# Peptides against a protein of PDB entry 5D63: the designs that were tried, part 229

Target 1, 292 residues: chain A of PDB entry 5D63
Amino acid sequence: SLRRGIYHIENAGVPSAIDLKDGSSSDGTPIVGWQFTPDTINWHQLWLAEPIPNVADTFTLCNLFSGTYMDLYNGSSEAGTAVNGWQGTAFTTNPHQLWTIKKSSDGTSYKIQNYGSKTFVDLVNGDSSDGAKIAGWTGTWDEGNPHQKWYFNRMSVSSAEAQAAIARNPHIHGTYRGYILDGEYLVLPNATFTQIWKDSGLPGSKWREQIYDCDDFAIAMKAAVGKWGADSWKANGFAIFCGVMLGVNKAGDAAHAYNFTLTKDHADIVFFEPQNGGYLNDIGYDSYMAFY

## One batch from the design tools (peptide; made by RFdiffusion4, then SolubleMPNN)

Design b2_p30_1_s4 (from b2_p30_1, 17 letters changed)
Fold by OpenDDE base, seed 4:
Structure b2_p30_1_s4 (fold): chain B 292 residues (1-292), chain A 30 residues (1-30)
Amino acid sequence: as target 1 above (292 residues)
Amino acid sequence: SAEEEAEIAAIRERIAAATAELQAQRAAAA
């Protein structure tokens, strides 16, 4: 089954993603097909899938940017019914906003069926143009129509997945303790992470013994990422991944505080030095504590 | 239609019941 998480949802037939037009929070804002740039944030095209308890394979889809939900207009079963952004809640009982999401017959893509109408999210005519209509359309689970097949590119990790990535890293001290602060984390591209670092003012900050040293830099970076998240997204129920670590060197005579994020494949961590903005696979310390 | 509205109502009731059950389970585990 599809796991809770943030997804970039891409059509299986053409290079278009499910896009909330202009990222608008207005009720009735069209959801459309739009081009995307791989390995970027794709602001209006990120969706938080929240599973409905005790309802198999059923989710709400919240647009991260607008904080509104994917909604089948009036829950109509008519082919060509508009799919829009609309105000809602993650655990709504409104069948217009409930989507059954299961693997298609190809075993790789998913189909998105409205719970009430039993129609499917359809990129009408497979139109690859920006602003192409997305609508509810009649279909079956077994048919191979690419207009109704979608790849769910996972853009987030659970706390458990992050914990597993940390556990695989060789630069973890035997006394390591991790403290998980959130449940789901949007993982940023390094370019975005670096831009947040630049905008924080940390590049211009002066290291000063004790009064503004490694821990201050590391915490300031985490705070900057947190603030960026709050300012950038209207959806709730997720965080932006930015960890803080405390580490000790191999000699045991020096300690350091630093940041870390996840690699692109989410399988490992990469260390980030907030004092210089560098990414390192080995920062020269073994972590005995992290919070993220 | 009235039949469609009744079906929607039944779906909503089922969703509500499922949500309530989960909330109760979470509260018991906390």
Scores: peptide ipSAE 0.019, ipTM 0.423, DockQ to the pose 0.013; fails the geometry check
Fold by OpenDDE base, seed 5:
Structure b2_p30_1_s4 (fold): chain B 292 residues (1-292), chain A 30 residues (1-30)
Amino acid sequence: as target 1 above (292 residues)
Amino acid sequence: SAEEEAEIAAIRERIAAATAELQAQRAAAA
């Protein structure tokens, strides 16, 4: 079954993603097919899938940028019915905004069925052009039509998945304690993470004994990422991944504070030095405490 | 469980009622 999370949703037939046009929060904003760039944030193309309790394989889909929800216009079962962004809530009973999402017959892609109309989200004619129509269309779960098949690329991790990635890292001290602050985390590309670091002013900050040292740099980075998240996205119910660690060296005579994020595959962590913007697999310290 | 089945049935009923209400509202606005 599909897990709660943030997804980039790509057509199985052509290199097109589900896009909320211009990221507009206006009711009735078209959802369209649009090109995407791999390993980028793809701002208008991220969707938070929230599972409906006790309704099997059924979700709302919230656009991360606009904070509006995927909506089948008038809940119509007619082929070609528009799919739009519309105001809503994560646990709505409005069947226009409830989507049953299950694996297609190929076992890799998903189909997205409207709960009420039983029609499927369709990239009309498999059109790969920017602004191509996405609509509700008649179909079946077993049909092989790529116009109705979608890859769900997970762009977030749960707190449990983050905890598991930390636990696999060899640079964790035996006394380690982790403190989880949120439930779901958008994982940023390193380029975006670095840009937030640059915009924070940290590259121009000077190390000063105690008054502005390693812990201040690490906390300032965490705060900068938090602010960037709040300023960039209108959806709620997720955070931006940026951890803070305290570590001790092998000799046990020096300590350091630093940041960390997840690797692209979300299986491991990578350390980030906020004093110089470097990414390291080994920062020279073993972490005894983290919060994220 | 029987409790889970009852809860699922209640949710489905609420969704059905909401569907009917939305349809009625749109018909009245048309």
Scores: peptide ipSAE 0.019, ipTM 0.498, DockQ to the pose 0.009
Fold by OpenDDE base, seed 2:
Formats: sequence, C-alpha cells, structure tokens
Structure b2_p30_1_s4 (fold): chain B 292 residues (1-292), chain A 30 residues (1-30)
Amino acid sequence: as target 1 above (292 residues)
Amino acid sequence: SAEEEAEIAAIRERIAAATAELQAQRAAAA
C-alpha cells in the first residue's frame, strides 16, 4: 500500500508530471501534465498523500505549494471531466477529493481512482506537452493503458526512515540519543540545501569563541531551513529535513555541532558543515545527540 | 480508543452517504 508522504507523480508513458498550473490556490485551477527536472524540487508538482483512516488505499492529495487538493470537477463520471485544485481538508468526506491509489497490473506504477466516480486520473492522449489536460476517464484496475499509470516518486521520509538512516551510519557514538520533532520530512536536494545556506548569511558569518561558534552556526542553519519551509509551502503536516548533531571526536577531548541531511536515496545521512557549506561522509566526530 | 474508532466509523459512514448520493444523482441524469 502507498505510504503517507510527499510524492512527485510521473506518468508511466511519457516524461510528464502532475502539475498544479502556476501553483495557484484558486478553486478550479487546472491540474495539467508538465515537464520536470530530475533531482530538483519541481515546486508545483509535489503532492502530500494523506491516508484516510480505516478507508483502505484512499487518500487526499494536497498540493504542497498551493495547499489545495486534487478535485474531480463536480465528481462527474463522464470521461474528460477536469481535475482541478480546490480548497479542502486532509480528512474530507467529499468524494470529489478522495482518491483510491493502488498498484497497477505492472506492479510498479499506480492508478489513481476517484472514490465517488470510480474514474481514473488520465493524461489525455498521453500528451507530453506542457499544459496537457489531465482528466477523469473510464478505466479498470487491470488495464495496461499508460495514460492512467503513474509512478509515485517519494520525496519525503518518515521519522522512522530517518532514524533508520542514522542508525546505519558508522559515525554514531554509543551514547547516542535522537530526538524526533516531526513525522514526515521533505528531503531537499543538496543544491537547494546549499542555496538556503547561502541565503541565510552564514557564509559571511564570523566564528567567535562561544558567542557565535559551532552550535550557533548549526542552529542558524536549521532555523534558515525552517523559515524557508514556512515561506515556500502552503500545505501543512510535514517538515523540511535539516538535522542538528552534537558530536565528540575519537579521542574524547573535542566536541562539535553540525548539521546533517539525507542522501538522494534516503538510505544514508551526509554531514553538513554550516561554517563552510561542505558536505562530508566523515566529519571527524561521532554523534551523541541529534534532533531533527 | 473507542472514541477514535467511533469518529472513524462516522467518517466512513459520511463518505458512504455522500458517495451514494452522488451515484443516485448520476443515475437520475442518465
């Protein structure tokens, strides 16, 4: 079953993603097919899938940028019915905004069925052009039509997945204690993470003994990422991944505070030095505490 | 909790009712 999370949703037939046009929060904003750039944020193309409790395989899909929800216009079962962004809530009872999402017959892609109409989200004619129509269309779960098959590329991690990534890292002290602050985290590409660092003013900040040293840099980076998240996205119910660690060296005579993020595959962590913007697999310290 | 289960049950019932109403409207329009 599909897990709660943030997804980039890509057509199985052509290199097109589900896009909320212009990221607009207006009711009735078209959802369209649009090109995407791998390993980037793809701002208008991120969707939070929130599972409905005790309703199997059924979700709302919230656009991260606009904070609006995927909506089948008037819940119509007619083929070619528009799919739009519309105001809503994560646990709505409106069947226009409830989507059953399950694996297709190929076992890798998903189909997205409207709960009420039983029609499927369809990239009309498999059109790969920017702004191509996405609509509700008749179909079945077992059909092989790529117009109705979607890859759900997960762009977030759960707190448990983050914890597991940390646990696999060799640079964790035996006394390690982690503190989890949120449940689901959007994982940023390093390029975006670095840009936030640059925009924070940290590259121009001067290290000063105790008054502005390693802990201040690490906390300032986390604060910058938090602010970037708040300023960038209208959806709620997720955080932006940016960890803070306290570590001790092998000799046990020096400590450091630093940041960390997840690798592209979400399987490992990489350390980030906020004093110079460097990414390291080994920062020279073993972490005894983290919060993220 | 029992309260949470009751709330979930109520949500499911509301979804079912809304779905049934939508289906009835479609049948009447056909």
Scores: peptide ipSAE 0.019, ipTM 0.483, DockQ to the pose 0.009
Fold by OpenDDE base, seed 1:
Structure b2_p30_1_s4 (fold): chain B 292 residues (1-292), chain A 30 residues (1-30)
Amino acid sequence: as target 1 above (292 residues)
Amino acid sequence: SAEEEAEIAAIRERIAAATAELQAQRAAAA
């Protein structure tokens, strides 16, 4: 089954993603097919899938940018019914905003069925152009029509997945204690993470003994990422991944505070030095504490 | 479990009722 998380949703037939037009929060804003750039944020194309408790394979889809929800206009079962952004809540009973999401017959892609109408989210005519219509359309779960098949590329991790990635890293001290602050984390591309670092003013900050040293840099980076998240996205129920670690060197005679994020495949962590903006697989310290 | 199945059934019924209500409201507004 599809897990709770943030997804980039790509058509299985053409290089088009589900896009909330202009990221508008207005009710009735068209959801359309749009081109995307791999390994970027794709601002208007991120969707938080929230599972409905005790209703199998059923979700709301919240646009991360607008904070509005995928909505089948009037819940109509007519082919060509508009799919729009509309105000809503994560656990609504409104069937216009409830989507059954299950694997297609190919075992890789998903189909998105409206709970009420039983029609499917369809990239009309498989149109790959920007602004192409996305609509409810008749279909079946077994049909091979690529217009109704979607890849759900996970852009977030759960706290458990992050914990597992940390546990696999060789630079974790035997005394390690991790503290989880949130439940779901958007994982940023390094380019975005670096831009936040630059915008924070940290590149121009001066290291000063105790008064503004490694822990201050690491905490300032985390605060900057948190603020960026709050300022950038209207959806709730997720955080932006940016960890803080305290580590000790191999000799045991020096300590350091630093940041970390996840690799692109979410399987591992990479260390980030907020004093210079460097990404490292080995920062020269073994972590005995982290919070993220 | 039987309790879980009953809870699922109740939720499905609530969604179905909400669906019917929304359909009725739209029919009245049209």
Scores: peptide ipSAE 0.019, ipTM 0.504, DockQ to the pose 0.008; fails the geometry check

Design b2_p30_2_s1 (from b2_p30_2, 25 letters changed)
Fold by OpenDDE base, seed 3:
Structure b2_p30_2_s1 (fold): chain B 292 residues (1-292), chain A 30 residues (1-30)
Amino acid sequence: as target 1 above (292 residues)
Amino acid sequence: MKLTEEDLEELERRLFEKFEKRLEEEEEAR
């Protein structure tokens, strides 16, 4: 079954993603097919899938940017019915905004069925052009039509997944204690993470004994990422991944505070030095404490 | 040897003090 998380949803037939046009929060904003760039944020194309309790394989889909929800217009079962962004809530009972999402017959892609109408989200005519119509359309779960098949590229991790990634890292001290602050985390590309670092002013910050040293840099980075998240996205129920670690060197005579994020495949962590913006697989310290 | 919470706190304090002093010395040497 599909896990709660943030997804980039890509058509199985053509290089097009489900896009909320202009990222607008207005009711009735068209959801359309649009080109995307791999390993980037794709601002208007991220969707938080929230599972509905006690309803198997059924979700709301909240656009991260607009904070609005995928909505089948009037819940109509007519082929060609518009799919739009519309105001809503994560656990709504409105069948216009409830989507059953299960694997297609190919076992890799998903189909998205409206709970009420039983029609499927369809990239009309498989049109790969920017702004192509996405609509509800008649279909079956077993049909192989790529117009109705979608890859769900997971862009987030749960706190448990992050914890597991940390636990697998060889640079964790035996006395390590981790503190989890949120439940679901959008994992940023390094380029975006670096840009936030640059915009924070940290590159120009001066190290000063105790008053502004390694812990201040690390916490400032965490705060900058948090603020960036708040300013960038209207959806709730997720955080932006940026961890803080305290570590000790092998000799046991030096400590350091630094940041970390997750690798692209979400399986490992990579260390980030907020004093110089560097990414390292080995920062020279073993972490005995983290919060994220 | 399992460190107690108090031991860890003390270790952290001592290590950070040493680290900060070292970094200061390095900065002054630049």
Scores: peptide ipSAE 0.015, ipTM 0.432, DockQ to the pose 0.051; fails the geometry check
Fold by OpenDDE base, seed 1:
Structure b2_p30_2_s1 (fold): chain B 292 residues (1-292), chain A 30 residues (1-30)
Amino acid sequence: as target 1 above (292 residues)
Amino acid sequence: MKLTEEDLEELERRLFEKFEKRLEEEEEAR
């Protein structure tokens, strides 16, 4: 079953992703096929899938950028019915915005069925051009039509997944205490993470004993990421991943505060030094505390 | 042995003094 999370949704037949046109929050904004760049944010193409309690395999899909929801226009079962962005809520009862998402017959891709109409999200004619129509279309779960098959590439991690990644890391102290602040985290590419760091002013900040030392740098980075998240996305119910750690060295004669994020595959963490913007697999400290 | 808050503060001070020194040396070397 599909997990709650943020997904980049790519067509199984052509290199096109589900895109909210211009990221507009206006009701009726077309959802279209659009090209994408791997390992980038793809701003208008991220969707928060929120599972509906007690309704099997059924979700709302909130566009991360606009904060609006995938909506089948008038819930019509007619082939070619527009799929648009529309205002909504995560746990709506509006069948126009409820989508049953299950594996296709190939076992890798998913099909997206409107809960009410029972039609499927379809990249019309498999058109790979930017702005190609996405519509509700008749279909069945077992059909192999790639126009209605979608890869759900997970762009976020749950707090549990983050916790597991931390637990697997060898640079965690035996006395480690982790504090989880949110439930779901968008994981940024390092390039974006670095850009936030650059824009924060931290590269020009001067280390000063106690008054602005390692913890201030680390917290400032987290604050910068938090602000970036708030300023960049209109959807709620997720955070941007940026952790703070306190660690002690092996000799036990030095401590440090630093940041961390997740690797691309979300399986491990990578340490980030906010004083110089460096990424390290080993920062020279074992963490005894983290919050993220 | 569990580190006290005071111990951690001292450790941090020592560590970051070294870090700052390294940064200064790198800047001078440029």
Scores: peptide ipSAE 0.018, ipTM 0.458, DockQ to the pose 0.045; fails the geometry check
Fold by OpenDDE base, seed 2:
Structure b2_p30_2_s1 (fold): chain B 292 residues (1-292), chain A 30 residues (1-30)
Amino acid sequence: as target 1 above (292 residues)
Amino acid sequence: MKLTEEDLEELERRLFEKFEKRLEEEEEAR
């Protein structure tokens, strides 16, 4: 079954993603096919899938940017019915906004079926152009039509997945204690992470003994990421991944505070030095404490 | 020997400044 998370949803037939047009929060905003750039944020194309309790394989899809939900217009079963952004809630009972998402016949892509109408989210005519119509369309689960098949590229990690990534890292001290602050984390590309760092003013900040040293830099970075998240996205129920670690060197005679994020495949962590903006696989310290 | 929690706290208190000073010195020396 599809896990709760933030997804970039890509058509299986053409290089087009499900896009909320202009990221508008207005009711009735068209959801369309649009080109995307790999390893970027793709602002209007991120969807939080929230599983509905006690309803198998059924989700709401919240646009991360607008905070609105994928909505089949009037819940109509007619082929060609518009799919739009519309105000809603994560656990709505409105069948216009409930989507059954299961694997397609190919075992890799998913199909998205409206719970009420039983029609499927369809990239009409497989049109790869920006602004192409996405609509509800008749179909079956077994049909191989790529217009109705979608890859769900997971852009977030659960706290458990983050914890597992940390646990696999060789630079964790035996006394390590991790503190999880949230349940689901959007993982940023390094370029975005770096840009937040730049915009925070940290590159121009001067290290000063105790009054503004390593811990201040690390916490300032986390605060900057938090603020960026709050200012950038209207959806709730997720955080932006940015960890803080305290570590001790192998000799046991030095300690450091630093940041960390996840690698692209979400399987490992990479250390980030907020004093210089560097990414390191080995920062020279073993972490005995982290919070994220 | 594993560092105790108390040992780690002491390290945080005493050692951060020393390390950071070294880092700054290294950056200034580039």
Scores: peptide ipSAE 0.018, ipTM 0.457, DockQ to the pose 0.075; fails the geometry check
Fold by OpenDDE base, seed 5:
Structure b2_p30_2_s1 (fold): chain B 292 residues (1-292), chain A 30 residues (1-30)
Amino acid sequence: as target 1 above (292 residues)
Amino acid sequence: MKLTEEDLEELERRLFEKFEKRLEEEEEAR
């Protein structure tokens, strides 16, 4: 079954993603097909899938940017019914906003069925143009029509997945203790992570003994990422991944505070030095504590 | 998730240890 998480949802037939037009929070805002750039933040094209308890394979889909939910207009079963953004809640009972999401017959893509109408989310005519209509349309689970097949590219990790990535890293001290602060984390591309670092003012900050040293830099970076998240996204129930670590060198005579994030495949961590903006696979320290 | 009181105490302890190690580094560097 599909895991809870943040997804970029791409059509299986053409290079188009499910996009909330202009990222607007207004009720009735069209959801449309739109082009995207791989390995970047596609602001209006990220969706938080929240599983409904005790209802198999059924989710709400919250647009990360607007905080509104994917909604089948009036829950109509007519082919061509508009799919829009609409205010809602993660665990709503409104069938207009409940979506059954399961693997298609090809075993790699998903189909998105409205719980009430039993129609499917359809990129009308497979139109690859920006602003192409997305609508409810008749279909079956076993049909091979690419207009109704979607790849769910996961853009987030659970706290458990993050913990597992840390556990696999060779630069963890035997006395390591990790503290998990949230349940689901949007993982940023390095370019975005670096831009947040630049905008924070940290590149111009001066190291000063005790008063503004490694821990201050590391915490300031985490605070900057947190603020960026709060200012950028209206959806709730997730955080932006940015960790803080305390580490000790191999000799045991030096300590350092630094940041870390996840690699592109979410399988490993990479260390980030907030004093110079560098990414390192080996920062020269073994972590004995982290919080993220 | 939120940290428990015990977790917070441990966190504070670890932070203190970090600073102690840093002080040792400074003493050695002088």
Scores: peptide ipSAE 0.009, ipTM 0.426, DockQ to the pose 0.041; fails the geometry check

Design b2_p30_2_s2 (from b2_p30_2, 22 letters changed)
Fold by OpenDDE base, seed 1:
Structure b2_p30_2_s2 (fold): chain B 292 residues (1-292), chain A 30 residues (1-30)
Amino acid sequence: as target 1 above (292 residues)
Amino acid sequence: MKLTQEDLDALEQRLFEKFEQAEKEAEAAR
């Protein structure tokens, strides 16, 4: 079953993603097919899938950028019915905004069925052009039509997944205690993470003994990422991943505070030094505490 | 021992329920 999370949703037939046109929060904004760039943010193409309690395989899909929800216009079962962004809530009972998402017959892609109409999200004619129509269309779960098959690329991690990634890292102290602050985290590409660091002013910040040293840098970076998240996205119910660690060196005579993020495959962590913007697999310290 | 994907899914579900309840309580308190 599909997990709660943030997804980039790509057509199985052509290199097109489900895009909220212009990222507009206006009711009735078209959802369209659009090109995308791998390993980038793809701002208008990220969707938070929120599972509906006690309704099997059924979700709302919230556009991260606009904060609006995928909506089948008037819940119509007619083929060609528009799929739009529309105001809503994560746990709505409106069947226009409820989507049953399950594996297709190929076992790798998903189909997205409207809960009410039982029609499927369809990239009309498999059109790969920017702005191509996405609509509700008749179909069946077992049909192999690539117009209605979608890859769900997970762009976020749960707190549990993050915890697991940390646990696999060899640079964790035996006394380690992690504190989880949120439930779901958008994982940023390093380029974006670095840009936030640059924009934070930290590259120009002066290290000063005690008054502004390693812990201040690390916390400032986390704060900068938090602010960036708040300023960039209108959807709620997720955070931007940026951890803070306290570590001790192997000799046990020095401590450091630093940041960390997740690797592209979300399986591992990479350390980030906020004093110089460097990414390291080994920062020279073993973490005894983290919060993220 | 490394958690299986099923274990992680179960944890996610538990966390989801916990957060949902917390949010409801927070909203009710406002």
Scores: peptide ipSAE 0.000, ipTM 0.289, DockQ to the pose 0.033
Fold by OpenDDE base, seed 2:
Structure b2_p30_2_s2 (fold): chain B 292 residues (1-292), chain A 30 residues (1-30)
Amino acid sequence: as target 1 above (292 residues)
Amino acid sequence: MKLTQEDLDALEQRLFEKFEQAEKEAEAAR
């Protein structure tokens, strides 16, 4: 079954993603097909899938940017019914906003069925143009029509996945203790992570003994990411991944505070030095404490 | 330059206290 998480949802037939037009929070905002750039944020194209308790394979889909939900207009079963953004809640009982999401017959892509109407989210005519209509359309689970097949690219990690990534890293001290602060984390591209770092003013910050040194830089970076998250997204129920670590060198005679994030495949961590904006696989320290 | 061990120990203690509580709260909220 599909896990709770943030997804970029791409059509299986053409290079188009499910896009909330202009990221607008207005009720009735069209959801459309739109081009995307791999390994970027794709602001209007991220969806938080929240599983409905006790309803198998059924979710709400919250647009991360607008905080509104995917909504089948009037819950109509007519082919061509508009799919729009609409205000809602994560655990709504409104069948217009409930979507059963299961694997298609190809075993890789998913189909998105409206819970009430039993119609499927359809990129009409497989149109790859920006602004192409996405609508409810008749279909079956076993049909191979690529207009109704979608790849769910996971853009987030659970706390457990993050923990596992840390555990696999060779630069973790034997006394390591981690503190997990949230349940689900949007993982940023390094370019975005770096931009947040730049915008924070940290590149121009002066290192000063104790009063503004490694711990201050590391905490400031985390704070900057947190603020960026709060300012950028209207959806709730997730955090932006940015960790802080305290580490000791191999000799045991030096300590450091630094940041870390996840690699693109979410399988590993990469260390980030907030004093210079560098990404490193080996920062020269073994972490004995982290929080994220 | 790096934190002294003493500074790090102090920081660690403070952070442990703070984030242990946060972790418990987060777990309870799940």
Scores: peptide ipSAE 0.008, ipTM 0.416, DockQ to the pose 0.174
Fold by OpenDDE base, seed 5:
Structure b2_p30_2_s2 (fold): chain B 292 residues (1-292), chain A 30 residues (1-30)
Amino acid sequence: as target 1 above (292 residues)
Amino acid sequence: MKLTQEDLDALEQRLFEKFEQAEKEAEAAR
């Protein structure tokens, strides 16, 4: 079954993603097909899937940018019914905003069925144009129509997945203690992570003994990422991944504080030096403490 | 597992204590 998380949702037939037009929070904002750029944020095209307790394979879909939810207009079962953004809550009982999401017949893509109407989210005519209509349409789970098949590309990790990635890294001290602050984390592309670093003013910050040294840089980076998250997204229930580590070198005669994030495949961590903006697979220290 | 507020309060203390201890040990080893 589909796990709770943030997804970029791409059509199986054409290179279009499910897009909330202009990222608007207004009720009735059209959800449309739109082009996307791989390995970027794709601001209006990220959706938090929240599973409904005790209802198999059923979710709400919250747009990260607008904080509104995918909504089948009037819950109508008529083919061509508009799918829009609309105000809602993660655990709503409104069937207009409840979506059963299961694997399609090809075993790799998903179909998105409205819980009430039993119609499916459809890229009308498979139109790859920006602004193409997405609507509820009649269909079946076994039908091979690519207009109704969607790839769910996971853009986030759970705290457990992050913990596992850390555990696999060879630069973790035997006395390591990790502290998990949130449950689900949007993982940023390095380019975005770097831009946040640049915008924070850290590149121009002066290192000063004790009063503003390695720990201050590392914490300032985490704070900058946190603020960026709060300022950028209206949805709740997730965080932006940025960790802080304290480490000791192999010789045991030096300590350091630094940041870390996850690799593109979410399987490993990469270290980030906030004093110079560098990414490293080996920062020269073994972490004995982290929080993220 | 997400930390409780009490855990978060304790974390701040642990952060500084561990770092100071590590630096002290490193300095002593030099």
Scores: peptide ipSAE 0.008, ipTM 0.391, DockQ to the pose 0.039
Fold by OpenDDE base, seed 3:
Structure b2_p30_2_s2 (fold): chain B 292 residues (1-292), chain A 30 residues (1-30)
Amino acid sequence: as target 1 above (292 residues)
Amino acid sequence: MKLTQEDLDALEQRLFEKFEQAEKEAEAAR
């Protein structure tokens, strides 16, 4: 079963992703196939899948950028019916915006079926060009047509997954206490994380004893990421991952405050030093407290 | 000298307070 989360959705047949054209929040904005760049944000191509309670394998798909939802136009079962962005809510009862998502016959990709029409999201003719039509089309769950098969690349982690990643790290103190602030986190590429750091002004900030030292840098980074998230995305119900840690050195005679994020595979954490923008597997401290 | 539990508790409290203030300020700045 597909987990709640943010996904980059890629066609199984051609290197094309499900894209909300221009990221527009206007009702009726076309959803199209578009090229993508691996390991980047892909701004208009991120979708929050929210599971519908008591309806098996059924979700709404909210575009992160626009805050609008994947919508089958007029709920029509006719092949070739447009799939568009449209205003909605995460737990809508509108069948035009409800999608049953289950594994395809190949066991790796998914098919996306409209709950009402029972048609499937289809990259029409398998067209790999930018702006290619995505439409509802007749099909079956067992059919092997790659036009209707999609890879769901998870771009977020749950709080539980983040907690597990922290727990696996060798630089956690025995007295560690973690505080979880949100439920689902978009995990940023390091390049984006670094850019936020740069834009925050922290690279030019002066370290001053007590009044603006390690904790101030770490909190400023956290705040900068939070603001970036609020300014960048119209969807709700998720956060941007950026943790703060307090750690003690091996000798036990020094403490430090720093940030951390998740590795690309979301299995581990990597430490981030907000005073110099460095990423480290070992920052020289064992964390006794974190919030994220 | 090694950090005491009291030192660690104080640091945690300070950080928490600063965090709350920072979030409030960030929201107000929009």
Scores: peptide ipSAE 0.009, ipTM 0.387, DockQ to the pose 0.878

